Peptides against a protein of PDB entry 8HF1. Designs and how they scored, part 74

Target 1, 320 residues: chain A of PDB entry 8HF1
Amino acid sequence: NVMLYATKPTEVMVSFPHQEQVLTVTRLISAEIEKFYVSLDLMNIGVQPIRRSKSLQCLRDPSKKSFVKQLFNDFLYQMKEYGIYAASIAIISLIVEFDIKRRQAETLSVKLMHRTALTLCEKIRHLLVQKLQDMTYDDDDDNVNTEEVIMNFSTPKVQRFLMSLKVSFADKDPKDICCLVFVERRYTCKCIYGLLLNYIQSTPELRNVLTPQFMVGRNNISPDFESVLERKWQKSAIQQFRDGNANLMICSSVLEEGIDVQACNHVFILDPVKTFNMYVQSKGRARTTEAKFVLFTADKEREKTIQQIYQYRKAHNDIA

## One batch from the design tools (peptide; aimed at target 1 R160 K292)

Design b2_p27_5_s1 (made by RFdiffusion4, then SolubleMPNN; from b2_p27_5, 10 letters changed)
Fold by OpenDDE base, seed 5:
Structure b2_p27_5_s1 (fold): chain B 320 residues (1-320), chain A 27 residues (1-27)
Amino acid sequence: as target 1 above (320 residues)
Amino acid sequence: DELLEQRREEAKKLLEEEDNLYELIPE
C-alpha cells in the first residue's frame, strides 16, 4: 500500500475590503421585494395540498409562498455577496423558474402569485440592466458585458476572484488548467458561471484559455424533483470536465455533489470555509504538483480565517 | 454612487497590484 503522500497544495489567501455601504439600486430592489412580501402574505392562494412525496422527511414548508420567498432571499444574497452584475444574471434564473411555476400552476391563485413574482423579477432585471447601462454611453445591451462593467459592478470579492483567474491563467495552455471553484450555495454556481462566460468572452487573455462549467448541487429534497434535464446536464458537465473539454468547474459542495473529478491544480474557495470537512475535501482536490488552494476573505475576517485554517491543518494532521 | 467609484478605484488598483494578489498562508 503505497500511501501516496498527497502533495499538499500551496495555501494562499486573497483579502478583500469589506463594504457595508449599499448602492441606491440595491436598496430600491430590496424595498420592492419587501413590498412584494407584504402583498404575497395578503394573497389568498387557498390550502395547498401537501404532495406527500414518500421520501422527504424534511418538510420544508410546502407553502408555495415560502418557496417564492426563498428564491427572492437567495437573489438578495447574490446581489449582496457578488454584486449588481451577478444579480443581473441571477434574476434571469428566477424569471425562468417563476415562468415554469406559472405555467405549471394548478390554480388561478397560484398562477397569479407566480405571475406577480415574475413581474417583480422583470422590474428588478430592468433596474439592474439600466444601472449597468448607466456606465456605458451606448444603449447597446452588448456593452454591459465588458470586463470593465463586470469588474465595476462586482463586489470586491468577485473583483479579486476574476483578477485571480486572469493572473493565474492568462495566455496559458488550456490543457494545463484544471480548476475548481467552490461556492456555498447552489444558485451561486449558475450565477458565477454566467458571470465567468461573459468575463472570459470580454477578456482576450482568457477567451481560448478557460472553458467553464458548473455543477448543480443535488437538490436535498429529492432526485425526483430534479428535472431529467438537470441530471443530464450535471452528468454532461462532469464528463466535459473529465474529458478536458471544460477546465474550470464551479460547484457548491464536494460532499453533496459526490464530485469524482480528477486532481486539480487550482482550487478556489470563493465563499468562507464553514466546516473542517469542506476544508479537507476541497483542499484534497488540489493534488497536482504546484497546486494552489486559494481562499477569499474579508480584511476584517483575515486573522480569524488564518486561525481557522491553522485549526483545520492541526485537526487534519492529527487524523492523518 | 460613491460605492461604485470606490469599486472602480479598487478595480484599477487590482490591475496595478496583480503580482501581490496572492498572500501565502504561513505554515
Scores: peptide ipSAE 0.390, ipTM 0.899, DockQ to the pose 0.773
OpenDDE base, seeds 1, 2, 3, 4: peptide ipSAE 0.351, 0.384, 0.348, 0.386; ipTM 0.779, 0.896, 0.784, 0.896; seed 3 fails the geometry check

Design b2_p27_5_s2 (made by RFdiffusion4, then SolubleMPNN; from b2_p27_5, 11 letters changed)
Fold by OpenDDE base, seed 1:
Structure b2_p27_5_s2 (fold): chain B 320 residues (1-320), chain A 27 residues (1-27)
Amino acid sequence: as target 1 above (320 residues)
Amino acid sequence: DELLKQRRELAKKLKEEEENLYELIPE
């Protein structure tokens, strides 16, 4: 097993305080989404004509209501897990997806459903942006993309992730950096990518040091959800990372098997390690002599995370 | 919101404690 001869990365943990409190704006947004779900359930969308070429899973939701709910549930998850700054980026991805679906709608009822979803997304976007602006004391600098705004409106996990990048990569040679960031969900890749672009641009010590890219797993569920643009982006992003034109790659867990990537010196696991395969495959990318494998954990889950890593280490040694 | 105040305080504290950010996972 070629992985046995790889230099073992230094495994490190970044603990963050768990916050159970919910922002007023987050409660308002959640309530608006729940009201929308009630309205959505009452919408008569009819049975969509089954186009023969759509994957079997596109056949299971003739109303496309489940997909709409999934996108908003993923947004709610990101708003909770990463904070309202990340949510302000995540909502743009929903706007893009629903606008595509609105344009592709074969019926007026489906077109109206996606239009209603878009109207809600725009309302959510305004609520988020307004809340980000409320902390800019200077009326003249409407720039919600400052280091301070990003940090203040991010969850403790994201704050520590951003700080870990700053501490690890400040004023380093870009050529010496090969960093992977693993996240659980596809839409988190885009959200964290947008957040990192703004954070790097607002952080002088990371300007011209970090060049991020993102790659989302192939949606095995429906290739129809992958735009031709997204597929082109994935190929370009991988190539830029291989060529060293990008030195930080954000990946969803689904990419475990498919990324032939160079030996990395940093691997960040931003979300909890849920599987042995994820542990082995992500850790197996940290192959340089000074490589770090960085886990993020809530303080309350710290011991459980350590015990899970010991179980994975043992299981890996028993297979080796 | 009290949560935003706490997040601002945490962000400030992180700038002061950046050296202790990484904890080694024991072997």
Scores: peptide ipSAE 0.528, ipTM 0.941, DockQ to the pose 0.799
OpenDDE base, seeds 2, 3, 4, 5: peptide ipSAE 0.506, 0.492, 0.508, 0.514; ipTM 0.936, 0.934, 0.937, 0.938; seed 5 fails the geometry check

Design b2_p27_5_s3 (made by RFdiffusion4, then SolubleMPNN; from b2_p27_5, 13 letters changed)
Fold by OpenDDE base, seed 4:
Structure b2_p27_5_s3 (fold): chain B 320 residues (1-320), chain A 27 residues (1-27)
Amino acid sequence: as target 1 above (320 residues)
Amino acid sequence: DDLLKQRRKEAEELLAEQDNLYELIPD
């Protein structure tokens, strides 16, 4: 057993300006969601019959309203943390989810609830797309998926993440790239995946260089057909990444659950490192020669982030 | 929207400073 003393990855930080300013469209969308929550609380969805299926989640009405609110809260988080462009992709995932739930609705009242949520999502999508179009000066280019539009409608964190990919991977051999991108939330994986597909396609230096894939957390709670498809998709995505058919993997905490992936030369932590375990597991994937472990931090949190990394380094050395 | 002008400016500044994007976290 040659303990390949994997060279410690180079730990680097990318600082971004903290913005407290909120776009008018973001305020409008937030206000529409809050109005919808008031309406949702007033909806009588009636006592759902206990499906004999072991999924405890389907049993009570409050769980369905709570799930709707959770999806919109996750959307609001993505809009805040990643920007309007990412939000325009995130809202499509809500539309898909609510359409599935609308079709699966056992009662007319639940069907109506999901229909109302869908109507709001379509309104939000329209507001977002319209705002993305406001910057296209050329009347003839309906393409909101340009590098410029993506950059301008992304948060400073996402702008720096995209630029980090461009600087790190422009015109490189795809075989020399093994990149992980860690995000906190499962829904962010799909959102950032969609953003990266559009960004890579719009960026000539990356178009034939980066092939992204994503991996979402196992939803252990819903043994539904969707969970089987998600599990199959996860296995396929991991296999594509192992086979080199994808060279950039976006993942959440799922890799913390013992999914073995190959040694990577780049690990990006797009969201704050909240735990020692996340630090060790994510950093432990950056195991190639000259591997980089890249952290993103707000300028205001820079010193706190550095101190946290020193604490984690110390704790790791004390256990090793 | 003043924030969009700011985001554009930040994107332009980021493009100009791209070579200094990574800061080493010292040992």
Scores: peptide ipSAE 0.420, ipTM 0.910, DockQ to the pose 0.830
OpenDDE base, seeds 1, 2, 3, 5: peptide ipSAE 0.213, 0.410, 0.070, 0.404; ipTM 0.745, 0.903, 0.511, 0.895

Design b2_p27_5_s4 (made by RFdiffusion4, then SolubleMPNN; from b2_p27_5, 10 letters changed)
Fold by OpenDDE base, seed 1:
Structure b2_p27_5_s4 (fold): chain B 320 residues (1-320), chain A 27 residues (1-27)
Amino acid sequence: as target 1 above (320 residues)
Amino acid sequence: DELLEERRKLAEELKEEEDSLYEEIPE
């Protein structure tokens, strides 16, 4: 069994402090979304014509209200888990999606629903951007995309992730880097990708060193949810990563089964490892001699994380 | 916001702790 002689990656952990406190802007945004949900539940959008494409999503929510709530719930998760800088990028994805859905709306009521959601997204975007600008002391550089702004408005987890990239890859040859970043949610891939682009551009030591890409899992629920652009992007991103034109790939956990990617020297698990399959598949990508498998954990969950890794190691050894 | 000041402080502390960022998970 040739897999037994693969050098096991060094498993490392990055601990971060857990913050229970919530920013005033985050509370305001959450309250606006909650008010919007009450309004959304009162909206009479009628029974939508079931498009003949048996997309499981159209079958689950004939009103399309659950989809709107899902996007805002995902946004709230991004804002909580990654911070308001990441949220400022995540909200743009919602704007794009709701604008597409607004244009594709077959009824005036559904069009109005998506328009109301867009209006809320623009308000949220303004609140986030204004808060990011409040720390730019100098009137002249309206650039909210500085290393300092990114770090200060990110959660401790994201701060440590960015620092881990800087420490690991500063001034290295791009050809020697093959990095995977695993995240739990589909929308996190785009959000962290946008954050990394700005961070790399603002960090001289990473400029021309890291070239990020992202790949989003196939939406098993509705192929219609993946724009033709997203499918083209996925194919291009995978190819760029295989060709070495990109050296950092952000993946959601849904991709673990389908990524035929080269052996990587770094695998970052940005979100908690929830399954044995995720552990084995993600760790199995770290196959170079000096490969690192990096986990992020809150300090309060450090021991629980270690014990979970021991259980997964044991289970893996019992199958191997 | 107190939380932003704490995050700023954490970002500054991280620059000093770069060498200790990775902890090896014991066997």
Scores: peptide ipSAE 0.519, ipTM 0.942, DockQ to the pose 0.814
OpenDDE base, seeds 2, 3, 4, 5: peptide ipSAE 0.504, 0.506, 0.510, 0.506; ipTM 0.938, 0.939, 0.940, 0.939

Design b2_p27_6 (made by RFdiffusion4)
Pose (drawn by RFdiffusion4):
Structure b2_p27_6 (pose): chain A 320 residues (1-320), chain P 27 residues (1-27)
Amino acid sequence: as target 1 above (320 residues)
Amino acid sequence: SDFEETIEDLLKLPEDESPIPEEEPEL
């Protein structure tokens, strides 16, 4: 009876070769951000509330410097984890966030700090577009070239995930498919969403089948990439997925708990599984029959992750 | 509510301990 309304989806793996080498432009950008941090640390903005540790044992920077560093560190993480083009999208989210803070800002010193941060972010955007541009010698067709650069300017993890996404839904009806993708970090959702938008508008077979939509938790990141203060579109993303307008969801441990959704055909956990409860809930989200469940882990982490999953399964059996 | 009830019911049932299948998609 439970299997009538419940389903044990087939759980599969998608291993990918994990490499440690990185590109030189990554080193250059790291040096540029380090120079910016060193300069900003001494910004000496108007006196701010003292921020100490949780236990007050060690001091902390003012909340605003902490916020700027946090955003830059998130951008660096997105670049380290998902390739150059992931950073190319993520830098636009940083531009939008710094513009919004410039609007919200309430002092000349803080405003100046945010404006200079915007300037550096735009320089980084031009740097990313520059390396992305220095590969058009391969060919001139920007669509297939977009597909090719995405396949080449991405980590094996990103290449493998997008490969599995293409193969799983090559020419199926958009109506027939209902899938979710889970990622860990906040701005990674928007970054990878923009990457999927580019890839959907980069391939002929997937062009009219997949509809990517992303949503995150609190401290709601901006939904657009336009910097126009107000937008005309009003319909929400969750309501879209419930209404079938959107079929590809990009969320980060937000939809896993509570949020009712129609039974979904596929679930892709882009970032490695960490918590038993979250594993159980994400598997349960694939509530439809013949549901497919997908995981991505590094080759080096294969034994550890498989052993962890066995621990989980055995724990489920033990509890039962 | 229905989702929570589904999770609770599934936790009452045993789970399969067979090896996890691996996939290598190609074009």

Design b2_p27_6_s1 (made by RFdiffusion4, then SolubleMPNN; from b2_p27_6, 9 letters changed)
Fold by OpenDDE base, seed 2:
Structure b2_p27_6_s1 (fold): chain B 320 residues (1-320), chain A 27 residues (1-27)
Amino acid sequence: as target 1 above (320 residues)
Amino acid sequence: SDFQKLIEDLLKLPESLEPIPEIDPTL
């Protein structure tokens, strides 16, 4: 009966004020994206050649207008949920994706659509970077990647998350750290990874302590759509985390049953826990004797979040 | 600075790491 003493992780809730960053720049960017959607709807891209894979009929043709809109909607979500600093990193992923799609375009109309989307992303990037620079009083320090800039241009949720990392891990031995960070969206993994790299580099107490990696959950869509590069990255990131060369892993899905991830001492849930399975599987990664399971909630949603966690605890105890 | 005040307000976070109360099975 050695299974009985699974030390239940200490569950912790971090509250943050619900402040919408009412920046003029965020309103301007949202308005430019809406204008682009009107223009995009008027574009005649013609009948796309039906690639004969009948089985993939309904989902994400990456050459369609709907996919372009999805990427900008995911960007708008990241800007709202994580702040303009995170958005300045997130927009680079869109630039890369639209440049690839522009080069792969089989028609002039599709090439033009992706070019127009790319031009908008470059404009958005300029607006974001300019706003980050407006806080740097010193003309000589073009470095928008300071702790001050990151913290001031992050949402209260991200500020609380970064400070929770600093408090939890300042001046610790990197070997004693095994940290998971769960996020809801695939694109958030890359965005938060880039933010953490810059934050750790700007924070002396963390610079030699935390080594982040990210893993994008496998799309439940056939492994044929995962680029060879993405599969190689996932394997490398998992291996670095297993070998202890990385001690913080950012994940967008609960790691499929059978990704042997080491027993973690910290699990952070950056986004709201939406499902019982996410709760059980993420909590089930916090397996060390003093493991912490940390949730983030807006003050206004604190009571509702507590009640939801109680329901999940009850349901878990009824199955166990 | 406004940043120092932000950090001071955020450094109260260790005190704000509220353990999610255990469901007292007696309640």
Scores: peptide ipSAE 0.301, ipTM 0.764, DockQ to the pose 0.037
OpenDDE base, seeds 1, 3, 4, 5: peptide ipSAE 0.036, 0.021, 0.008, 0.019; ipTM 0.573, 0.445, 0.315, 0.454; seeds 4, 5 fail the geometry check

Design b2_p27_6_s2 (made by RFdiffusion4, then SolubleMPNN; from b2_p27_6, 11 letters changed)
Fold by OpenDDE base, seed 4:
Structure b2_p27_6_s2 (fold): chain B 320 residues (1-320), chain A 27 residues (1-27)
Amino acid sequence: as target 1 above (320 residues)
Amino acid sequence: SEFEELLELLLKLPESLEEIPEIDPTL
């Protein structure tokens, strides 16, 4: 029995300055969402007919308003945590979701609610895109997807993440790369995926080196509402990563679902590690001889993050 | 520019990578 001593990955911490640069545009967007919540609370969407299907029991009127608020709260979180550039991508996901919900609306009042939410999302998108364009000096190059724009309109955390990718993978052989990026929220997977596609395309040293994919955890709230398309897409994304057609995988909560992904040489934890299980399962995927497990922390949370990692290491050794 | 400062930060990034020690320095 060759005990394959699973080589412990090198655990690396990347600190970033905690700059709450509350830009005027982010304040304006937050205020518009708050005004919308007041209006949403006043909307009479009428009692939805209780269809006897088990799946529709969750669709009582409060749940529809609550879901709208949840999506905007998730957007506000993404704007705060990842920056304006990421927010410009995140808002598109809300637009798509509200358009689907608008089309699926069983009543005119619910249709109007989702239409009002959609109109707000389009306004937010315009404000974000306009702010991204304000840095492009060249009136002729409407290309807000440059390395410069992405970096300038990303939070220090995202900047350090992108820089860490560039330093780690610049001019490397794509075959030698197996990278996981863990994020907390399912919507963040799509947002960071879109950001990475644009960043890689705009960064010559990463162009043709990194091929990103994402996978979203199953929605435990309603596995029945996971479109057959989303489930097919998840299976396809995992297969592409297994086949080496993608070498960077962005994932959220996928580990809790027992999705077996190959051993990786890099694991990035973009969001704070909140649980021991997340730590063990994510770190346990960094298994190559030179594997890196990279954490991102605000400077103010550095000591607390280090202590939390030592606690998790201890707890892991006590069960091993 | 803010971008030039970010490029300078990128050049210093390897120096800013902190390996978390195997031994808890608080023990």
Scores: peptide ipSAE 0.218, ipTM 0.765, DockQ to the pose 0.044
OpenDDE base, seeds 1, 2, 3, 5: peptide ipSAE 0.015, 0.038, 0.024, 0.116; ipTM 0.479, 0.484, 0.484, 0.649; seed 1 fails the geometry check

Design b2_p27_6_s3 (made by RFdiffusion4, then SolubleMPNN; from b2_p27_6, 10 letters changed)
Fold by OpenDDE base, seed 2:
Structure b2_p27_6_s3 (fold): chain B 320 residues (1-320), chain A 27 residues (1-27)
Amino acid sequence: as target 1 above (320 residues)
Amino acid sequence: SEFEKLLEELLKLPESLEPIPEIDPEL
């Protein structure tokens, strides 16, 4: 019932050029990951004791190899979609995960597998950081977290997103800002959060204006996968956003019915809108007067994106 | 610099904030 009287937000499309520039470093990293997959397939990790723990985890990755490949594939996606700077942050999350898995390893073979993955992540991190430092050689400032470095090593999509934030929020009162940023993947929330922290800190017009937070959507498939720590973090993040201690929330799913997030004045959809439900529920968070709903599209996909939004608008009007 | 050129291209962002056209109710 509350959805019927929501002020229709102004829908805005931001176009970005298709990035054809494949840096040599990204090719090297991809080649090292592919070599690692060949090595990983040859690793005999033994028969994992099927702990009769009815946990869906044992069913999804009985070999623990598919999870390792998934994390690297997710990293490769982040590097491609968000750029080298975002990848330098994303790789730290893999390092932490593989170190945890290495410490929790029940067998020497599994411990070695996670150690090899960790060693590759450290190599990738070094290659990324070295490439970010290539711009700082002329300045005594070893700080890779400048606005210039962040912008230059981000994809055109991320560049347009960051500039859209700067244009939208420069020198505004933090209290007048209630912003949601939707991303497709759970790991992207943390990556974009880290990028935004550094960008906001490097951008004087935003430093005291935006306070970001992130929330990973609930795994509808099993609440047993959410660590007690993740659940505490989600509750804290939501509370900070409700209390106005954070004014920008990054999320990977439309917050389920019952996470009452305040009426937002800005909703950014950083990744393509793939479902009608995502469109309706994300747009339905932009409820203030003059609320903006901002989409990002590659120039080559602009027309297809417009047609898809028209189909979603039509379908929404037919149900409302 | 390459960054200044990128900024000049990005300063066109206000112009690139195109409202998604309303569905012409006549279409």
Scores: peptide ipSAE 0.035, ipTM 0.562, DockQ to the pose 0.036
OpenDDE base, seeds 1, 3, 4, 5: peptide ipSAE 0.036, 0.027, 0.035, 0.023; ipTM 0.558, 0.461, 0.562, 0.445; seeds 1, 5 fail the geometry check

Design b2_p27_6_s4 (made by RFdiffusion4, then SolubleMPNN; from b2_p27_6, 11 letters changed)
Fold by OpenDDE base, seed 1:
Structure b2_p27_6_s4 (fold): chain B 320 residues (1-320), chain A 27 residues (1-27)
Amino acid sequence: as target 1 above (320 residues)
Amino acid sequence: SDFKKLIEELLKLPESLEEIPELDPTL
């Protein structure tokens, strides 16, 4: 038995300053969402018909109000964790979701609830885009998608991530790149994908080097919420990544389900490693010679993160 | 000006890429 010494990836830590940039626009957006929650709690949407899924787990369709609050809470998280630029992309995903839910509404009250949520998202989008434009010195270039705007309106974590990509992949052969980017949340995949598309397009050194895709884990909680379009996109994205037509894939940590992705030379963990399974599954994708496994940590959490990685390494060696 | 300083600080990232040392299994 030749134990193919799977070359252990080089584990790299990138520290970033913990900066809570409390911008006036982020405070305004948070206050508008809080006002909306008060209004939402007062809305009478009636008794929701329980759709009996054939699965014995009557997963209570989360109250339509709870789902609306979850999406806005996820948006607020993304705005905090990734910055205003990422939030301007993340809000589009909410707009799309609430427009779908508005069209699928069984009652006028539910239709109105989703319409009110949509109107708030449009207001938030306007506030974000206006703030991005206010920093473009050139009145004539409506293009908020410059490297400068992306970097200035991204959190230190995202700035460090983008620079790590630039340093790692500038002017490389696209064929020599097989990169995974792990994020915690499903909606972060689309947000970071949109950010990366704009960043790569604005960065000449990356424009013909990186071709990003995204993959969202199957929502085991509600497979019915996966649009046929999302499932088709996932299959296409995986195939493009296997065929080498895409060389960077953004995925959520919920990739426990057996997505046979090829051996990668770079694995970036953009969000904190919270579980042993996430550590093993993500690190286990970095299998090429000289593979890198890159973690991002706030300076304040650096020591705690190192100790957690050591515990995971020990636990992995005890199972192997 | 602030963007250039930010980029210059971020370009020091290669030096800030700390390899997480292997725990010496003997420690």
Scores: peptide ipSAE 0.123, ipTM 0.666, DockQ to the pose 0.043
OpenDDE base, seeds 2, 3, 4, 5: peptide ipSAE 0.071, 0.035, 0.113, 0.050; ipTM 0.604, 0.446, 0.657, 0.543

Design b2_p27_7 (made by RFdiffusion4)
Pose (drawn by RFdiffusion4):
Structure b2_p27_7 (pose): chain A 320 residues (1-320), chain P 27 residues (1-27)
Amino acid sequence: as target 1 above (320 residues)
Amino acid sequence: AEEEELFEPLEDLITDENYALFVESME
């Protein structure tokens, strides 16, 4: 009876070769951000509330410097984990966030700090577009060139995930498919969402089948990439997925708990599984029959992750 | 064919009975 309304989806793996080498432009951007950090640390903005540790044992920077560093570190993480083009999208989210803070800002010193941060972010955007541009010698067709650069300017993890996404839904009806993708970090959702938008408008077979939509938790990141203070579109993303308007969901541990959704055909956990409860809930989200469940881990982490999953499965059996 | 080459099946240790009992306990 439970299997009538419940389903044990087939759980499969998608391993990918994990490499450690990085590109030179990554070193250049790291040096540029380090120079910016060293300069900003001494910004000496108007006196701010003292921020100490959780236990007050060690000091902390003012909340605003912490916020700027956090955003830059998130951008660097997105670049380290998902390739150059992922950074190319994520830098736009940083531009929008710094423009919003400039608007919210309430002092000349803080405003100046945010404006200079915006300037550096735009320089980084131009740097990213520059390396992305220095590969058009391969060909001139920007669509297949977008597909090719995405396949080439991405980590094996990103290449492998997008490969599995293409092969799983090559020419199926958009109505027939209902899938979710889970990622860990906040701005990673928006970054990878923009990457999927580009790829959907980069391939002929997937062009009219997949509809990517992303949503995150609190501290709601901006939904657009336009910097126009107000937008005309009003319909929400969750309501879209419930209404079938959107079929590809990019969330980060937000939809895993509570949020009712129609039974979904596929679930892709882009970032490695970490918690037993979240694993159980994410698998349960693939509530439809013949549901397919997908995981992505590094080759080096294969034994550890498989052993961890066996621990989970045996724990499920033990509890039962 | 290409989908099957990518998908690596794992050994299934969970039976249907155990899964049903677990779901019921969560209710």

